# Peptides against a protein of PDB entry 5B16, part 129

Target 1, 136 residues: chain A of PDB entry 5B16
Amino acid sequence: TPSRINHNERLEFLGDAVVEFLTSVHLYYLFPSLEEGGLATYRTAIVQNQHLAMLAKKLELDRFMLYAHGPDLCRESDLRHAMANCFEALIGAVYLEGSLEEAKQLFGRLLFNDPDLREVWLNYPLHPLQLQEPNT
Target 2, 136 residues: chain A of PDB entry 5B16 as posed
Amino acid sequence: TPSRINHNERLEFLGDAVVEFLTSVHLYYLFPSLEEGGLATYRTAIVQNQHLAMLAKKLELDRFMLYAHGPDLCRESDLRHAMANCFQALIGAVYLEGSLEEAKQLFGRLLFNDPDLREVWLNYPLHPLQLQEPNT

## One batch from the design tools (peptide; made by RFdiffusion4, then SolubleMPNN)

Design b2_p30_5_s1
Fold by OpenDDE base, seed 1:
Formats: C-alpha cells, structure tokens, sequence
Structure b2_p30_5_s1 (fold): chain B 136 residues (1-136), chain A 30 residues (1-30)
C-alpha cells in the first residue's frame, strides 16, 4: 500500500485537474465572447496557490496544517503552499469518493461569498449562439 | 506584493462581470 504522503500527493494531482477543469468550463460558458487570453487570465487568478490558500482558509485548513505540521510551516509562504496543496487534495477526495457535481458545488460555494454571484457561477446561462452548436 | 495585488484586481473584475450577468438575469425574469 502506498504511504499516506503518496496518497495525498495523488489526491492533489487529481484535485488540481478537477479544479482547473471546473474553472475552465464555467468561465467558458459564462463568457462566450471573451477571448482565450482573457479566459486564461481569470483561470490563472482562480487556481493559483495564493487564491486556493484563501479558499482553504475558509475551511480552516490553516488550523489543521498548523496542528499537523507545527513549526515546519512557520513561514507564511510555506503555509500558503501547503494549504493550497491540501485544498487540491480535498477536492480530489471529494471527486473520488463523491462526484464531480459535489466537487463543483463545494468549489463554487467557496469561490464566492455573495450568494447571487455563486448562483450565477454554478448555474450559468447558455448563450443563444451556444445553443446553435451541435450537441457534443 | 505586486503579484498579489494584481491577482486581487483580476478577481475583483471577475466578480463585477458575474454581477452584471446576475443583473441581466434578474431583468429578464421581470
């Protein structure tokens, strides 16, 4: 059996892909007229470690990390990086043990504090031009 | 730092764009 560390790293790998995928899909449908560069800019801002660490803090993962690792995470940058990784692992676990939908809902709830913005993010409208595109 | 500041600005812009979409939906439902 793989070590706990190895397992967490694998979950992080999976979670990273899930977070990026969900972000990409939502941005794509929300902004049908936005060019690739703009989409990429928003995606980068959402998925980079600094932001994911902020999301992790909403789940009090900072307290968990300090409890688990203590003085090894004295530097703020180290803590942020660890929190981001832990967040990815969590999303990976939610996807693995639950579903993509559950991961989407959790991620969306954390992305926006404003419930109205959250609702738009999670339930994006289809643009008329998108409706004309062949079913995929 | 500058990178963090830029990131926050980008995220703020995103929230504003989504807010506009919300307002549009609200108007369409009225």
Amino acid sequence: as target 1 above (136 residues)
Amino acid sequence: DEEEKRNEEILAELREKIKKLYEQRKKEKE
Scores: peptide ipSAE 0.638, ipTM 0.927, DockQ to the pose 0.869
Fold by OpenDDE base, seed 4:
Structure b2_p30_5_s1 (fold): chain B 136 residues (1-136), chain A 30 residues (1-30)
Amino acid sequence: as target 1 above (136 residues)
Amino acid sequence: DEEEKRNEEILAELREKIKKLYEQRKKEKE
């Protein structure tokens, strides 16, 4: 039987992919005229550990991490990294036990505090130039 | 931290781009 650690690492692995996928898809549809380099730049900014840690803080994962792993998190950078990993594992779990839609909604809610921006991010109409692309 | 600042600027730019989309949609619905 897999250990709890292995399970968390596996969830993190899955969550990393889900976060990257969702980010990529939304950027792709929101900005149909943006070149790959620009898309990649935004994606990197969204999915990097520092940003994910910030999102994790909104869920008060910092308190959890300090409670569970305080002695191992002496450096702020270590805490951020751990929070990012935990966030990925959470997204992975939501996807695994729920759905991609649920993961999308959770991620979107955390990405944007502004409800208007959030709505645009979550509910993007297909651009006329994207009509030939499959719905994703 | 310069890297942190750069990342925040990128995210701010993204938010502005999305905001423009929102405003554009709003105008189209009027």
Scores: peptide ipSAE 0.638, ipTM 0.927, DockQ to the pose 0.848
Fold by OpenDDE base, seed 5:
Structure b2_p30_5_s1 (fold): chain B 136 residues (1-136), chain A 30 residues (1-30)
Amino acid sequence: as target 1 above (136 residues)
Amino acid sequence: DEEEKRNEEILAELREKIKKLYEQRKKEKE
């Protein structure tokens, strides 16, 4: 049986893939006319440690991290990195113990504070208006 | 820093694009 540390790292590994995948899929469907470079730019912005750390903060993982690992997180950059990893591990755990759908929902809820934007993000089927105005 | 700023700008742009989609869907439902 893997150690707790190993388990967390494994969950992080899984979560990283899930976050990457979900982000890619949603961007792909939301913006059917957007070139790969644009898609990649948005994906990078969404999944990079800085942003994931921001999402983690919404779950108050920063408080958790400081509680559990405070002495190791003396720099803000270290905290952000740790929070991002923790967030990935969380998503990995949600996927592993729940489902991709549950991971999707959680991730979507955190990505957008605006419920309208959230709804669009989560419900990304091809829309007739997207075909009419592909460059919007 | 500049990288952070750039990232925020990209995310803001993304939100704006999604907002446009929302508005379009809203019009369609009317």
Scores: peptide ipSAE 0.634, ipTM 0.923, DockQ to the pose 0.828
Fold by OpenDDE base, seed 3:
Structure b2_p30_5_s1 (fold): chain B 136 residues (1-136), chain A 30 residues (1-30)
Amino acid sequence: as target 1 above (136 residues)
Amino acid sequence: DEEEKRNEEILAELREKIKKLYEQRKKEKE
């Protein structure tokens, strides 16, 4: 329904911000000596539609999308875009109904298959120059 | 796609940097 579509778009809007925020915060703390350009490069790579679609695939959202919207997804690029949007909506919903912490945990779990890398991403030491900065 | 390849390389570099952090923490705990 149009109402549901509108609701999903609002969740995507929220989720997009949450994903970008979480990514920014983690990169900032993990790499205190990395210049802004490097941070931005990693952030862009993480939050772009193609990567988010890959993360969505880990949740088998591709199967869901094909089931629900198969006839409308004639191109692979359309599917990736839809999956990325769906992923954003999911993160937005987790944040809205749960917490930023829950969104962080879910996102981190999906970002890295290697549990060691995941642990570092989710649990980073605070640099002395970062102690006055907000954390998640 | 060349752009896709570039993005994968960037992500690979990121994973390598995080891996180094992991190894450093491991040494500190020994």
Scores: peptide ipSAE 0.641, ipTM 0.927, DockQ to the pose 0.868

Design b2_p30_5_s2
Fold by OpenDDE base, seed 1:
Structure b2_p30_5_s2 (fold): chain B 136 residues (1-136), chain A 30 residues (1-30)
Amino acid sequence: as target 1 above (136 residues)
Amino acid sequence: SEELERNNKVLEELRKLVKKLYEERKKEKE
């Protein structure tokens, strides 16, 4: 229904911001010596629809999409785009009904398959030089 | 696609950086 579509689009909007924010924060703290250009490059790669679609596949959203939409998503590109949007909506919902921390944990679990890398990603202590900056 | 390949390369570089951090932290704990 139109109302359901609108609600999903709103969640997607929120989720997009959450994914962007989480990605930015983690990159910023993990790589204190990386220049803005590098940070932006990695962020772009992480939040690209193609990548988000891959993350969505880990949650079997592809099966959900095929069930819900069937032949309307016969093209791979269409499916990927839809999956990315659905993933964003999911993150938005997790944030909305849960917390930013829960969204962070979910996103981190999907972003890195390697548990060791995941731990590093999720745990980003402040660098000593960063502690010297004034609070904002 | 070429775009996908480029993106995958960037992500791979990110994984390498994170792995490097992991190894450094591991060394510090030892």
Scores: peptide ipSAE 0.625, ipTM 0.925, DockQ to the pose 0.839
Fold by OpenDDE base, seed 4:
Structure b2_p30_5_s2 (fold): chain B 136 residues (1-136), chain A 30 residues (1-30)
Amino acid sequence: as target 1 above (136 residues)
Amino acid sequence: SEELERNNKVLEELRKLVKKLYEERKKEKE
């Protein structure tokens, strides 16, 4: 229904912001010596639709999409785009119904298969130099 | 695609950076 489509698009909108925010925050704190250009490059790579689609596949959203919308997803590129949108909507829903922390944990779990790297990503203490910066 | 390959390369570089942080933290705890 049009209402359901609108709802999904709204969740996607919210999820897009959450994914970008979480990515930005983690990169900022983990790499205090990395210049803005580098931060932006990694952020872009993380939030690209093709990457989000890969994360979505880990949740078997591809099976869900094919089951629900198979006839409309004949092209692989169309499926990836749909999966990315669905992933954003999912993150949006997790944030909306749960918390930012829950969204953070889910996103981090999917970003890194290696649990050690995942732990580093999820835990970012403030750098000493950041504590010395003036409050402007 | 070439775009996908480029993106994957960037992501691999990110993993390497995070791995370095992991190793540094591991040494600090030892």
Scores: peptide ipSAE 0.627, ipTM 0.925, DockQ to the pose 0.842
Fold by OpenDDE base, seed 5:
Structure b2_p30_5_s2 (fold): chain B 136 residues (1-136), chain A 30 residues (1-30)
Amino acid sequence: as target 1 above (136 residues)
Amino acid sequence: SEELERNNKVLEELRKLVKKLYEERKKEKE
């Protein structure tokens, strides 16, 4: 049985993939005319540590991290990195213990504060060309 | 940081794109 640390690292590994996957899928469907470079740019912006840390802050993981780790996170950059990892682990856990849908909902809620934008993100229309794709 | 600001700008552009989609949907439902 893996240690707690190993377990968290494994969850982070899984969460990283889930976050990237969800991001990719939603961008792909929402912007069927957007070039790959644009898709990649937005994905990078969404999934990079500093943004994930911002999302983590919405869940008050910063307070949690400070409580749990304290002086080990005295630098902002260290805190952001830790928060991003924690966020990934959380998403991984949600996926593992729950479902991809639950992870999707949580991630979407955090991505957009505006409920209207959130609705668009979570409920994207299928483009006619996308309907022809075998793996939708 | 400059990196953070650049990233925020990208995210803002994303929000604008999503907003446009929202407005389009709204018009279609009217």
Scores: peptide ipSAE 0.625, ipTM 0.925, DockQ to the pose 0.842
Fold by OpenDDE base, seed 3:
Structure b2_p30_5_s2 (fold): chain B 136 residues (1-136), chain A 30 residues (1-30)
Amino acid sequence: as target 1 above (136 residues)
Amino acid sequence: SEELERNNKVLEELRKLVKKLYEERKKEKE
């Protein structure tokens, strides 16, 4: 059986990929005329550790981390990094135990506080090819 | 930090773009 640390690192690995994928897909569909450079810029901003840490704070993971690992988190930067990793592990776990859809919903709820913006993010238009071939 | 400020600015621009999409959808439904 893997150690807790090993398990969390594996979940983080998976979660990192899921966050990257979801971000990429949504940006791609939402902005069909946006150049690759712009897409990459927004993706980078979304997946930055600092931003993921802010999302983690919405789940009060900061309090959890301080409670569980306070003595090991001497610097604010260390806390942010740990929170980002924990957030990725959480997303990974949601995907693993649930589904990509559940991960999508959770991530979207955290990305946008405004419900209207959240709905747009979660309900993007289909690609023109999908409209042409709805059964595929 | 400067990095955080730059990142927040990018995210704000993203919100503006998404807001525009929302307004467009709203008009289409009316």
Scores: peptide ipSAE 0.627, ipTM 0.925, DockQ to the pose 0.847

Design b2_p30_6_s1 (from b2_p30_6, 18 letters changed)
Fold by OpenDDE base, seed 2:
Structure b2_p30_6_s1 (fold): chain B 136 residues (1-136), chain A 30 residues (1-30)
Amino acid sequence: as target 1 above (136 residues)
Amino acid sequence: AKAEEERRQKLLEKLRAYLDELVREAEAAA
């Protein structure tokens, strides 16, 4: 049987892709006039370890990490990285056991404490130009 | 509909500002 560590790493791998994908899709639709470089910049900021770690803290993963791996996490940066990885694994698990929609909802809820921003992030009507694109 | 769109645009601006802040934080951490 695969080790728990290997399984977690696999979930992390999947979760990384899911987070990246969801972020990309939302940015793409929300900012139709933003060039690729700008989109990539925002994506990087959203999915960077320190940000994901912040999201993980909302789930109290910091306490979990310290409880489970405290001796191995000597630096704050190491903790952040571990938290980010754990967060990715969680998203991966949600996607795997649930759906992309569930992952989307969870991710969106965690991304923003502001309900208005959460709403605009999760519930974005297609831009008129985007609606016209298929007909071009 | 007009009011709703205006609200949406306002929220998008707010979102953009939030994202810009994240970018600045990312740059500061690099």
Scores: peptide ipSAE 0.615, ipTM 0.921, DockQ to the pose 0.911
Fold by OpenDDE base, seed 1:
Structure b2_p30_6_s1 (fold): chain B 136 residues (1-136), chain A 30 residues (1-30)
Amino acid sequence: as target 1 above (136 residues)
Amino acid sequence: AKAEEERRQKLLEKLRAYLDELVREAEAAA
């Protein structure tokens, strides 16, 4: 329905911002000696549709997308884009109905299959405001 | 504390290497 589509697009919009923010904050604190260009390069790599689609696949969103949209996603590039958007919408929903912390944890867990990398990413001290942020 | 910090630094290096790989992949796809 148009309403559902609009809702998902809005969630995607929010999720995009959340993913961008979380990525930026983590990179900023994890790499204090890295210049802006380097930070931006890493951020781009992390949040690009191709990468987010890979993260989405870990949640088996590809199966969902193919089931729900089928012929509309006949091209691989279209599927990847849709998966990335769906992933963003998911993060947006988690933030909206949960908290930034919950979004952070989910995103971090999906970013890395390596538990050591998860640890360093998620457990690095972040800005104090994040610790005091109320639930959304 | 020192050993813990050293471990953290090693993990950061590992993370950096991983991110560099992501960048390479992104550049290759672009």
Scores: peptide ipSAE 0.612, ipTM 0.921, DockQ to the pose 0.886
Fold by OpenDDE base, seed 5:
Structure b2_p30_6_s1 (fold): chain B 136 residues (1-136), chain A 30 residues (1-30)
Amino acid sequence: as target 1 above (136 residues)
Amino acid sequence: AKAEEERRQKLLEKLRAYLDELVREAEAAA
């Protein structure tokens, strides 16, 4: 329905911002010596449609998309783009209905299959130099 | 404390390597 589509687009809008924000924050704290360009490069890679689509597969959104929109998503690239948007909408919904923390946890869990990487991403222990400044 | 820091650095290096790979993949796909 038009209303549902509009709602999903709004959620996508919100989710895009949430994903961008969370990614930025984590990278900022994890790599205190990395220049802006490097941070931006990593952020771009993380939020790229192909990567978000990969994360979406972990939630079986690919099957959902094929079921709901199969005929319209015959190209793999189209599917990836749609999956990425759907993933953003999902994160937006989690944030909206839950909290930023819940969105953070979900996103972090999906980002890494490796539990060690997941842990460091989610907990991102502060660099010793960062401990010298108040947490804002 | 030393062991903890070493572990942290090791994990960060691993994460960095992972992200570097992700960047390469993104660049290849773009």
Scores: peptide ipSAE 0.609, ipTM 0.919, DockQ to the pose 0.888
Fold by OpenDDE base, seed 4:
Structure b2_p30_6_s1 (fold): chain B 136 residues (1-136), chain A 30 residues (1-30)
Amino acid sequence: as target 1 above (136 residues)
Amino acid sequence: AKAEEERRQKLLEKLRAYLDELVREAEAAA
């Protein structure tokens, strides 16, 4: 496997963790009364391949994938999976080359077309109920 | 402050509704 592919897979690995982490943190703070199961359900919905592929489409990664891997992506499901992986790699790269904050901002911008939802997602100060919880 | 909190809660409800839709879509796709 070429080094470029290996690098991309490594970035995907990192990006997967970053997306998972960011999603978890935001959900945790935004919904302090939501049980773990509910948090996990929302997280799953956000980070699933179909959704990430949708986010990737906003960056026109679909065109990129078809250009680069068209013959290998004849199935829509394969394309979605590849797009999701590519999206994760992108987030991983942004985190690696930039910062978690930059990854957070990019992810947030892509998550929501609605500016109000984007704002509430990105601006999540500690909820009053969570302020009463132990710091450790 | 009260108005601000009310707005925040409204937005959170809107966000929740959006996420619920995502969940439904995920379940439908599975």
Scores: peptide ipSAE 0.613, ipTM 0.921, DockQ to the pose 0.915

Design b2_p30_6_s3 (from b2_p30_6, 20 letters changed)
Fold by OpenDDE base, seed 2:
Structure b2_p30_6_s3 (fold): chain B 136 residues (1-136), chain A 30 residues (1-30)
Amino acid sequence: as target 1 above (136 residues)
Amino acid sequence: SAAEQKRLEELRKKLLEYLQKLVEEAAKAA
């Protein structure tokens, strides 16, 4: 049985892929005329540690991390990195225990405070092949 | 419909503005 640390790292690995995938899919279809460079740039901006840490704050993961690992996270940059990793692990867990759709919903809800942007991000029709992607 | 398409275009623009802001923030922090 893997240690808790190893398990979290594995979940982070999975969550990173899920976040990357969801971001890629939505950007791809929402912006059909956007070139690859733009798609890649915006994906990077969305999935970067700084941004994911901001999303993590919405779940109060900062307080959780400080409670669990405060002494080891004295640097703000270290805290942001840890929060981003924890966020990815959470998304990974949601995907693992639930579904890609559930991960999509959680991620999308956190991505945008603007309800109109949230709505278009979450509910804009995906390409048929994208809809056929495995859920687990 | 035309109205729906216009709304979508407006939302795309708004979304791109939001994303561009994220890009700029990332650049400042780099």
Scores: peptide ipSAE 0.576, ipTM 0.914, DockQ to the pose 0.807
Fold by OpenDDE base, seed 5:
Structure b2_p30_6_s3 (fold): chain B 136 residues (1-136), chain A 30 residues (1-30)
Amino acid sequence: as target 1 above (136 residues)
Amino acid sequence: SAAEQKRLEELRKKLLEYLQKLVEEAAKAA
């Protein structure tokens, strides 16, 4: 229905912001010596449609998309774009119905298959200089 | 501790390598 589509687009809008925010925050804290340009570059890479689509595939959203929209997604690029949007909507929904923390946990778990990288991403120690303003 | 700091630096390095791959993949797809 139009209402559902509108709702999904709104969730996508919210999720996009959440993904951007989480990515920014984690990069900022984890790499205190990385310049803004580097932070921005890596953020862009993380939130690119092709990457988000890969994360979405871990949740088998590709199967969902093919089930729901198969004929409309015959091109891989179209599928990736749709999957990325769906992933954003999902994150938006998790944030909306749950919390930013829950969105953070889900996103972090999907970002890395390596448990060590996952752990450091989710539970990074603060740099001594960052301790001066822990609420920043 | 020194050991913890070393481990963290190793993980940062590993993570950056991973992120660099994402950058490269993004560039290819663009």
Scores: peptide ipSAE 0.577, ipTM 0.917, DockQ to the pose 0.792
Fold by OpenDDE base, seed 1:
Structure b2_p30_6_s3 (fold): chain B 136 residues (1-136), chain A 30 residues (1-30)
Amino acid sequence: as target 1 above (136 residues)
Amino acid sequence: SAAEQKRLEELRKKLLEYLQKLVEEAAKAA
């Protein structure tokens, strides 16, 4: 329905901002010596549709998308885009109904299969290791 | 501590390597 579509698009909008924000903050604190260009490049890589779609697959959103929207997804690129949007909407919903912290945890857990990378990512900012980094 | 700093640097390096792969994947897809 139009209302449902609108709601999903609104959640997507919110989720897009949330993942962008979380990514920005974590990159900023994790890499205090990295220039803006690098920060922007890595942020783009993280939040791009292709990557978010991959994260969406970890939640098996592809199964949902094919079930719900299969006829409209005739291209792989369309599926990726839809999955990315769905992922954003999910993050938006988690933020909206839960908290930024919950969104951060979910996003971070999905970002990395490597537990060490996951831990360092999720614990920035204010990670104990951050306190040990040299002043820049 | 020095050990913690070293660990952090190692993790940063590893993370950057991972992120660089994402960048490369993005470039290939573009």
Scores: peptide ipSAE 0.580, ipTM 0.913, DockQ to the pose 0.774
Fold by OpenDDE base, seed 4:
Structure b2_p30_6_s3 (fold): chain B 136 residues (1-136), chain A 30 residues (1-30)
Amino acid sequence: as target 1 above (136 residues)
Amino acid sequence: SAAEQKRLEELRKKLLEYLQKLVEEAAKAA
């Protein structure tokens, strides 16, 4: 595949890890009494393709997908999967070019339309390493 | 404070309700 595609796949790889990590950390600290099974279940729900695709839609990545890969994404399920991957790549890029904090902020802002949920998600105390990052 | 803790618990509850909806949606898609 072309270099750009390979780069995007690499960003997706990174973004997948970042999304999973951020989700894990926030769930872990926000719900100290929640058992591992619950943590894993909620993480899965958050990072599942259909959910990430919904987040991607908030950024109008669907329009980008149609532009770049329209003929290959005629099926709804294919589009959702591609959007989820693109979203991961975006988060990966934000992390790569910016910081984990920036990725956290973007992801958190998209996760919740409810301002109260967004606030508690983004501002609940996290690990000191995240808290000490620039622009926290 | 007690008030802050109560607010946090309320938000946790609200968040869990939201997350549970996502879980249910995931189950439907599976």
Scores: peptide ipSAE 0.574, ipTM 0.913, DockQ to the pose 0.809

Design b2_p30_6_s4 (from b2_p30_6, 17 letters changed)
Fold by OpenDDE base, seed 2:
Structure b2_p30_6_s4 (fold): chain B 136 residues (1-136), chain A 30 residues (1-30)
Amino acid sequence: as target 1 above (136 residues)
Amino acid sequence: SAEREAKLQEKREKLLKFLEELVKELKEAE
């Protein structure tokens, strides 16, 4: 329905902001000595459609999109873009219905297959007032 | 602790390497 399409686009809009925000914050705190250019480069790599589509594939959104839209997504670039948008909408929905923390957790889990990378990404202090574990 | 900090630094460096590789991979895919 038109209303559902509109809602999905709105969720995508929100999700795009959430993904970019989370990425920015994590990079900022994880790499305090990295210059802005480097931060921007890595952010772009993480949040661009090509990469988000890769993350979407982990959720088998490609199968879903092909099932739901079929011929409209016959081009690889169109499918990739649609997958990225769907991924953003999903993150937006998780944030909206849950919390930023839940969105962060989901995004982080999908970003990294390596548990070490996942751990440092998700557990690194991201707030100046965040309490650290004693004797660290 | 010094040990935990060292581990964190190691993982941070590993992450940086991952990101650098990601950048290269995505550029090559353009």
Scores: peptide ipSAE 0.572, ipTM 0.904, DockQ to the pose 0.838; fails the geometry check
Fold by OpenDDE base, seed 1:
Structure b2_p30_6_s4 (fold): chain B 136 residues (1-136), chain A 30 residues (1-30)
Amino acid sequence: as target 1 above (136 residues)
Amino acid sequence: SAEREAKLQEKREKLLKFLEELVKELKEAE
């Protein structure tokens, strides 16, 4: 079996793909009239390290990182990168051990503090064959 | 219903504004 460090790097790899996939799918269906350039811009904003580090802070990963690796993370930028990587590994683990739906729910809950935004993000149909609420 | 669609559109617009602001904030943080 791989070392714990190698395993975390593998989880990060997987989590990066999951975060990008979820973001892409949600943006695609939520904004059907938005051009590719806009979709790409918003995806980049959501998945880039700077933002993922902000989400990681909501899980208090900063406290964990400083406790475990404080001397190696003296620069704020280094801490942000480490937090983003750890966040990706977490999402990867949730997907691997749980499901894509669980990863979706966790990610969506962290993305938005506003309940209206969270609701539309998590509840909007992401496939034409998915059941929709009655429209009268 | 027409009302539900209107509400969805409103939330979509709110989300778009949020995303635009996020782009700006992240750019300023660099």
Scores: peptide ipSAE 0.578, ipTM 0.906, DockQ to the pose 0.802; fails the geometry check
Fold by OpenDDE base, seed 5:
Structure b2_p30_6_s4 (fold): chain B 136 residues (1-136), chain A 30 residues (1-30)
Amino acid sequence: as target 1 above (136 residues)
Amino acid sequence: SAEREAKLQEKREKLLKFLEELVKELKEAE
């Protein structure tokens, strides 16, 4: 069996792809009139480490990081990067052990505090997500 | 149907405003 560190890195790899995919699909379908430049700009904003770290705070991963790695994460940039990686690993784990739909729901709920925005993001029909649902 | 589409469009516009603000906030924090 792979080491715990190896496993986490693999989950990060998977989670990164899932977050990228979900974001791309949602933006693509929600904004049919938005050009590629806009889609790319908003995707970057959503999936970049700084934003993912913000989402990670909603899960109190900052407290976890401080508890587990306090001395090693004294710099804010290091903490943000670690939190983003941890968030990706979490999404990867949810996808791996659960489903793409579950990953979608978790990610979407964390993206928006506004119920109206959350609703439109999560409830807009996304045909590709349904077809690519893993049968685990 | 027209009403549903209008509501959806309103929500899209609200979401776009949110995303623009997010872009701005993240740039300012860099």
Scores: peptide ipSAE 0.573, ipTM 0.907, DockQ to the pose 0.764
Fold by OpenDDE base, seed 4:
Structure b2_p30_6_s4 (fold): chain B 136 residues (1-136), chain A 30 residues (1-30)
Amino acid sequence: as target 1 above (136 residues)
Amino acid sequence: SAEREAKLQEKREKLLKFLEELVKELKEAE
């Protein structure tokens, strides 16, 4: 329905901002010596549609999209774009219905299959006042 | 501690390598 589509588009809008924000903050604090160009480059890599679509595949959104919207997604590029949008909407929904922390957790879990990378991404203090937990 | 900082730095470097590879992969896929 139009209302559902509108709702999803709004969630996508919100999710886009959340993904952008989370990525920016994490990169900023994790790499205090990294120049702006590097920060921007890595952010772009993380948040661009192609990558978000890759993350969406981890949630099997590709199967969902093909089932629900197959006729409109004949091209792989169209599917990727749709998956990225759907992923953003999902993050937006998680933020809206839950919290930024929940969105952070979901996003971070999907970003990395490597447990070390996931751990540092999710657990590194994102504010100077936050205490870093000791690692063994 | 020095040990914790060293471990963090190691993971940071690993993350950086991951990001570098991600950038390359995405560019190559374009």
Scores: peptide ipSAE 0.580, ipTM 0.906, DockQ to the pose 0.792

